# Peptides against a protein of PDB entry 4Z63: the designs that were tried, part 112

Target 1, 334 residues: chain A of PDB entry 4Z63
Amino acid sequence: LCLGMNDLTGNIPEDLFHLKRLNLLGIQENRLSGSLSREIRNLSSLVRLDVSWNLFSGEIPDVFDELPQLKFFLGQTNGFIGGIPKSLANSPSLNLLNLRNNSLSGRLMLNCTAMIALNSLDLGTNRFNGRLPENLPDCKRLKNVNLARNTFHGQVPESFKNFESLSYFSLSNSSLANISSALGILQHCKNLTTLVLTLNFHGEALPDDSSLHFEKLKVLVVANCRLTGSMPRWLSSSNELQLLDLSWNRLTGAIPSWIGDFKALFYLDLSNNSFTGEIPKSLTKLESLTSRNISVNEPSPDFPFFMKRNESARALQYNQIFGFPPTIELGHNN

## One batch from the design tools (peptide; made by RFdiffusion4, then SolubleMPNN)

Design b2_p16_2_s3 (from b2_p16_2, 6 letters changed)
Fold by OpenDDE base, seed 1:
Structure b2_p16_2_s3 (fold): chain B 334 residues (1-334), chain A 16 residues (1-16)
Amino acid sequence: as target 1 above (334 residues)
Amino acid sequence: VIISNGSSWVTSFDPD
């Protein structure tokens, strides 16, 4: 049943929950309001539930133990409050959980040993607090993780050294500290391709430890952290780098010539730093920006990116990395 | 500046 993208108002009729054979319920992008009914538990055949982009409020009902086939739960952009209900946090069937842009709060707790199928988690823009859950690496299939715009004080857990499934990770604007520790840990995530850490680590030094190595890193975004230091030498070994944003930091020194050696680099933003010297000639030879059309068609994170060119500008949403225009931004360095 | 999971819109439920 797909009723999305209408102007439906009110609450879901209770009789709808008598549809015992329903596999897909999509009611996204409406004006549905009130609490999400506990009677969802009656939809025992449900595989996909999309209630996103509505006006739902209250707590998410703790009925997911009665939904053994549920793989996809999309509830982004609602007014849900409370925490992740216990049955949802223990769901063995769930592949994707998207509750971005709600008012969920408290400590983030997931029973990752039970959530054996979870591969995508988007809890960005909520009110979770405390520490990052140390047991996330126990979600053995968890590939896509967006926890941005929460309040996870402290450091990246040491346990994340074992987060082998992690490919796309965003922690933007989550009050994280100790970038040296974070990078030292996350370098062990051998499948990590996308790392977004914007608006964290305020005023810290970007480590230049040559022992750091991110072999599969394609997207690195560490903007607006007021980071000190220089362009890190360890980054030169990330041969697959496609997008680099280190803008709005306090980085100094020269832009090194190796920055132009990345064969797939098509987006570079080093603006609003304190870089000095000349623009490396190697930047003029970037294959991705020359007549050689390099097609970058590869998996992208499930969470969107937002570009804000300046403080007064509206943020632009990009759902795919390849959606970014080829860009070299070196402005506002002094 | 690139951020992830931002909002280009303000809703009544925006926690920001």
Scores: peptide ipSAE 0.088, ipTM 0.700, DockQ to the pose 0.076; fails the geometry check
Fold by OpenDDE base, seed 4:
Structure b2_p16_2_s3 (fold): chain B 334 residues (1-334), chain A 16 residues (1-16)
Amino acid sequence: as target 1 above (334 residues)
Amino acid sequence: VIISNGSSWVTSFDPD
């Protein structure tokens, strides 16, 4: 049943929950309000639940133990409060959980040992606080993780060295500290292709440790951190790099010539730093910017990227990296 | 450009 993209108001009719054979319920992009009914438990055949972009409030009902076939739960852009209900945090069937842009709070707790099918988690723009959950790496299929714009504090957990399934990771604007530790840990994530750390690590030094290595890194975004230091030499070994944004930092020194050696680099933003010297001639030889159709196997993170031209500008959403125009931005350097 | 994740904008999680 798909009723999305209407102006429906009120709550879900109770009689709808009598549809025991319903596999898909999509009521997204409406004006549905009130609490999400516990009677969802009656939809025992439900595989996909999309209640996103509504005016739902209250706590998410703890009924997911009665939804053994639920693979997709989309609840982004609502007014949900409280935590992730226990039954949802223990769901063995759930593949994708999207609760972005709610008012969920407390400590983020997932029983990753139970959530054996979870591959995508979007909890961005909530009110989760405390530390990042140390047991996230126990979610053995978890590839996509967006935890951006929460009130997390502290450092990336050491346990994330074992986060082998992690491919796309966003922690932007989550008050994280210790970039050296974070990178030192996350380099062990062998499948990590996309790393977004914007608006963290305020005023820290970007590590230039040659021992750091991100083999499969395609997208690195560490903007607006006021980071000090220079272009990190370890990044030169990330041969698959496609997008680099280090804008709005306090990076100094020269832009190294190896920046032009990235065959797949099509988006480079080093603007609003303190770089000096000449623009490397190698940048003019970037194959991705030349007329050759480079088949870029682009990472498709499940979470969108948001681009702001300036602090006052409206954020533009990009669902795919392909949506980014080929860009070299070197403005506002010294 | 400041790139981040987590805004109130429409995320089409298109689960293929």
Scores: peptide ipSAE 0.027, ipTM 0.698, DockQ to the pose 0.077; fails the geometry check
Fold by OpenDDE base, seed 5:
Structure b2_p16_2_s3 (fold): chain B 334 residues (1-334), chain A 16 residues (1-16)
Amino acid sequence: as target 1 above (334 residues)
Amino acid sequence: VIISNGSSWVTSFDPD
């Protein structure tokens, strides 16, 4: 049953929960309100539940143990409060959980040893606090993780050295500290292609440790952190780099010539820093900017990107990295 | 530009 993208109001009729054979319930992008009924437990055949972009409130019902076929739960952009219910945090069938842009709170807890199928987790823009869950690497299939715009404070857990499945990771604006530790840990994530750390580590030094290595890194975004230091030498070994945004920091020194050696680099923003010297001639020879052929295998995280020209500008949403225009932005340096 | 993710108001999106 798909009723998304309408102007429906009120709550879900109770009789809908009698549909024992229902595999898909999509009611996203409406004006549905009230609590999400616990009677969803009656939809024992449910594979996909999309209630996103509504006005739902209250706690998410703890009935997911009665939904053994549920693979997709999308509840982003609602007013849900409380935590992730225990049955959801223990779901062995769930592949994707999206609860971005709610009012969920407390400590984030998932039973990753039970969540054997979880591959995508979006909990961005909530009110989670405490520490990042150390056991996330135990979710052995978890590739996409968005935890941006929560209040975790502290550091990236040491256990994330073992996060082999991690491919797309965003922790933007989560009050994180110690960028040196974070990068030192995350370099061990062999499948990490996309790393977004914007609005963290305020005023820290960007590490220039040549021992750091991100083999598969395609997208690095560490904007608006007021980071000090220079262009890090370790980044030169990330041969697959496609997008680099280090804008709105306090980086100094020259832009190194190796920046032009990235064959796939199509988006570079180093604006609003304190870089000096000349623009490397190698940047004028970037194949990605001269070729009309776009790579087919670009990173595609399960979370959108938001781009702002400046701190006061309207954010533009991009669902795909390739949606960004080929760009070299070096403005507002000295 | 400043790139991030997470907004107080975004359209529904599911790549899967």
Scores: peptide ipSAE 0.033, ipTM 0.688, DockQ to the pose 0.070; fails the geometry check
Fold by OpenDDE base, seed 2:
Structure b2_p16_2_s3 (fold): chain B 334 residues (1-334), chain A 16 residues (1-16)
Amino acid sequence: as target 1 above (334 residues)
Amino acid sequence: VIISNGSSWVTSFDPD
């Protein structure tokens, strides 16, 4: 049953929960309100539940132990409160959980040893607090993780050095501290391709440690952290780099010539720093900017990106990395 | 500046 993208109002009719053979319930992008009924437990054949982009409120019902086939739960952009219900946090069938842009709160707790199928987690823009859960690496298939815009604090857990499945990770605007530790840990994530750490580490020094190495890093965004230091030499070994945003920091020194050696680099933002010297000639030879047809069929994270051109500008949403226009931004430097 | 899920408020509409 797909009733998405309408102007439906009110509550879900109770009789809908009698549909025992229903595999897909999509009621997204409506004006449905009230609580999500616990009677969804009656939909025992449900594989996909999409209630996103509505006016639902209250707590998410703790009935997911009665939904053994549920693979996809999309509830983004609602008014849900409370935590992730225990049965959902223990779901062995769930592949994707998207509860972005709600009012979920408390400590984030997932039973990762039970969530054996979880590959995508989007909890961005909620009110989770406390520390990052140390057991996230125990979610052995978890590839896509968005925890941005929560009230987390502290440092990246040491256990994340064992996060082998992690490919796409965003922790933007989550009050994290100790960038040196964070990078030192995350460099061990062998599958990490996308790392977004914007609006953290306020005023810290960007480490220039030659021991750091991110072999498969394609997207690095560490913007608006007021970071000090210079362009880090360790980044020069990330040969697959496609997007680099270090804008709105306090980085100094020259832009190094090796920045033009990245064959796949199509988006570079170093604006609003304190860089000096000449623009490297090598930047004018970037293959990605001179040749239109770099068909890089690369997987993208499930979470959206938002680009602000300036602090007063409205953010633009991009669902794909390659949705960004080829860009070199070096403005507002010395 | 690139961020992910940078909305400061909960809304049923596109926050951006």
Scores: peptide ipSAE 0.075, ipTM 0.677, DockQ to the pose 0.076; fails the geometry check

Design b2_p16_2_s4 (from b2_p16_2, 6 letters changed)
Fold by OpenDDE base, seed 1:
Structure b2_p16_2_s4 (fold): chain B 334 residues (1-334), chain A 16 residues (1-16)
Amino acid sequence: as target 1 above (334 residues)
Amino acid sequence: VLISSGSSSVYSFDPD
């Protein structure tokens, strides 16, 4: 049943939950309000539940143990409060959980040893606090993780060295500290292609440790951290780099010539730093800017990117990395 | 340009 993208108001009729053969319920992008009924438990054949972009409030019902076929739960952009229900945090069937842009709070806890199918987790823009969950690497299929805009504090857990499934990771604006530790840990994530750390590590030094290596890194965004240091030499070994944003930092020194050796680099923002010297001639030879054939078929994160031209500008949403225009931005340097 | 990821607020298109 798909009723999304209407002007539906009020509560879900309770009789809808008598549809025991229903595999897909999509009621997204409406004005549905009130609590999400516990009677969802009656939808025992449910594979996909999309209640996103509504006015739902209250706690998410703890009924997911009665939904053994549920693979997709989309509840983003609601007014949900409380925590992740225990049955949801233990779901062995769930592939994707999106509860982005809610009012969920408390400590983030998932039983990753039970969540054997979880591959995508979006909990961005919530009120989760405390530390990052150390057991996330136990979610052996977890590939996409957005935890941006939560009230996390502290460092990236050491356990994330074992996060082999991790491919797309965003922790933007989550009050993280110790970028040296974070990068030193995350370099062990052999499948990591997208790393977004914007609005963290305020005023720290960007490490220039030649021992750091991100083999498969395609997207690195570490903007608006007020980071000190220079262009990190370790980044030159990330041969698959497509997008680099280090804007709005306090980086100094020259832009190195190796920045033009990235064959796939189509978006470069080094603006609003303190870089000096000449623009490397190698930037004029970037193949990605001269050839129209950027392979559109590359895997992208499930979370959107947001681009602001300046701090006061409206953010533009990009659902795919390739939605970014080919860009070289070197403005506002010395 | 400031790039972030994640979500927009229900009430504002402020990035994460």
Scores: peptide ipSAE 0.081, ipTM 0.697, DockQ to the pose 0.105
Fold by OpenDDE base, seed 4:
Structure b2_p16_2_s4 (fold): chain B 334 residues (1-334), chain A 16 residues (1-16)
Amino acid sequence: as target 1 above (334 residues)
Amino acid sequence: VLISSGSSSVYSFDPD
């Protein structure tokens, strides 16, 4: 049943929950309000539940133990409060959980040992607090993780060295500290292709440790951290780099010539730093800027990117990396 | 340009 993209108001009729054969319930992009009924438990054949972009409030009902076939739960952009229900946090069937842009709070807890099918987690823009959950690497299929814009703090857990499934990771604006530790840990994530760390590590030094290596890194975004230091030499070994944003830091020194050796680099933003010297001539040889053949079939994160021209500007949403225009931004370096 | 992720957006894209 798909009723998305309407002006439906009120609550879901209770009789709808008698549809025991229902595999897909999509009621997204409406004005549905009140609590999400616990009677969802009656939808025992449910595979996909999309309640996103509504006015739902209250706690998410703890009924997911009665939904053994549920693979997709989309609840982004609602007014949900409380935590992730225990039955949801223990769901063995769930592949994707999207609860971005809610008012969920408390410590983030998932039983990753039980969540054997979880591959995508979007909990961005919530009120989760405390430390990052150390057991996330126990979610052995978890590839996509957005935890941006939460009230997390502290450091990346040491356990994330074992996060082998991790491919797309965003921790933007989560009050993280110790970038050296974070990078030292995350380099062990051998499948990591996208790393977004914007608005963290306030005033720290970007490590220039030649022992750091991100083999499969395609996207690195570490903007607006007031980071000190220079362009890190370890980054030159990330031969698959496609997008680099280090804008709005306090990076100094020269832009190194190896920045032009990245065959796939199509987006470079080093603006609003303190770089000096000449623009490397190698930047004019970036093959990706001459050929538009960005293979559209490259895996992208399940979370959107947001681009702002300045702090006061409206954010532009980009759903895929290839949605970014080919860009070289070197402005405002003094 | 400031790039971030996970913002409250007026538009949500789920690739799945």
Scores: peptide ipSAE 0.078, ipTM 0.707, DockQ to the pose 0.083
Fold by OpenDDE base, seed 3:
Structure b2_p16_2_s4 (fold): chain B 334 residues (1-334), chain A 16 residues (1-16)
Amino acid sequence: as target 1 above (334 residues)
Amino acid sequence: VLISSGSSSVYSFDPD
């Protein structure tokens, strides 16, 4: 049943929960309000539940043990409060959980040992606090993780050295500290292709440690951190780099010539730094900017990117990395 | 340009 993108108001009719053979319920993009009914437990055949972009409030009901076929739960952009229900945090069937842009709070806890099918987790823009969950690497299929815009004070857990499934990771604006430790840990994530760390590590030094290596890194975004230092030499070994944003930092020194050696680099923003010297001539030879055949079919994270031209501008949402126009931005340097 | 990832807040279109 798909009733999305309407002006439906009120609550879900109780009789809808009598549909025991229902595999898909999509009621997204409405004005549905009140609590999400516990009677959703009666939808025992449910594979996909989309209640996103509504006015739902209260706690998410703890009924997911009665939904053994549920693979997809989308509840983004609601007013949900409380924590992740225990049955949801223990769901062996769940592949994707999206609860971004809610008012969920407390310590983030998932039973990753039970969540054997979880591959995508979006909990961005909530009120989770405390530390990042150390057991997140126990979610052995977890590939996509957005935890941006929460209050995860402290450092990236050492356990994330073992996060082999991790491919797309966003921790933007999550009050993280110690960029040197974070990068030192995350370099062990052999499948990591996308790393977004914007609005963290305020005023720290970007490490220039030649021992750091991100073999499969395609997207690195570390904007607006007020980072000091220079262009990191370790990044030159990330031969698959496609997008680099280090804008709105306090980086100094020259832009190195190796920045133009990235064959796949189509988006570069180094603006609003303190870089000096000449623009590397190698940037004019970037193959990705001269070739029309950029392979558009690369995997993208499930979380969106947001782009602001300036601090006062409305953010533009990009659902795919390749949605960014080919760009070289070097403005507002010394 | 400021690039971030995450979600717009319910009450502010200001993304992360």
Scores: peptide ipSAE 0.104, ipTM 0.702, DockQ to the pose 0.100; fails the geometry check
Fold by OpenDDE base, seed 2:
Structure b2_p16_2_s4 (fold): chain B 334 residues (1-334), chain A 16 residues (1-16)
Amino acid sequence: as target 1 above (334 residues)
Amino acid sequence: VLISSGSSSVYSFDPD
């Protein structure tokens, strides 16, 4: 049953939960309000539940043990409160959980040893607090993780050295500290292609340790951290780099010539720093800017990117990295 | 340009 993208109001009729053979319930992009009924438990054949972009409130019901076929739960952009229900945090069938832009709170707890199918997790823009869950690497299929705009004080856990499934990771604006430790841990994630760390590590030094290596790194975003230091030499070994944003920091020194050796680099933002010297001539030879052959078939994260041109501008949403225009921004340097 | 990921406000797309 798909009733999405209408102006439906009020509660879900209770009789809808009598549909025991229903595989897909999509009621997204409406004005549905009230609590999400516990009678969802009666939908024992449910594979996909989409209640996103509504006015739902209260706690998410703890009924997911009665939904053994549920693969997709989308509840983004609602007024849900409380935590992740225990039955949801233990679901062996769930592939994707999206609860972005709610009012969920408390400590984030997932039973990753039970969640054997989980591959995508979006919990961005909630009220989770405490530390990052140390057991996330036990989710052996977890590829896409957005935890942005929560309050995860402290450091990246040492256990994330074993996060082999991790490909796309956003921790933007999550009150993280110790960038040197974070990069030293995350370099061990052999499948990591996208790393977004914007609005963390306030006033720290960007490490220039030649022992750091990110073999498959395609997207690095570490904007608006007030970071000190220079362009890091270790980044020159990330030959697959496509997007680099280090804007709105306090980085100094020259822009190195190796920045123009990245064959796939189509987006570079080093603006609003304190870089000095000449613009490297190698930037004029970037193949990705001269040839339109950006491979559209590259995997992208499931979480959206937001681009804000200035502090007063509205953010633009991009669902794919390749949605960014080819760009070289070197403005507002000394 | 400030690039972030994960924040969609119900009423505004503010970056994280």
Scores: peptide ipSAE 0.075, ipTM 0.695, DockQ to the pose 0.109

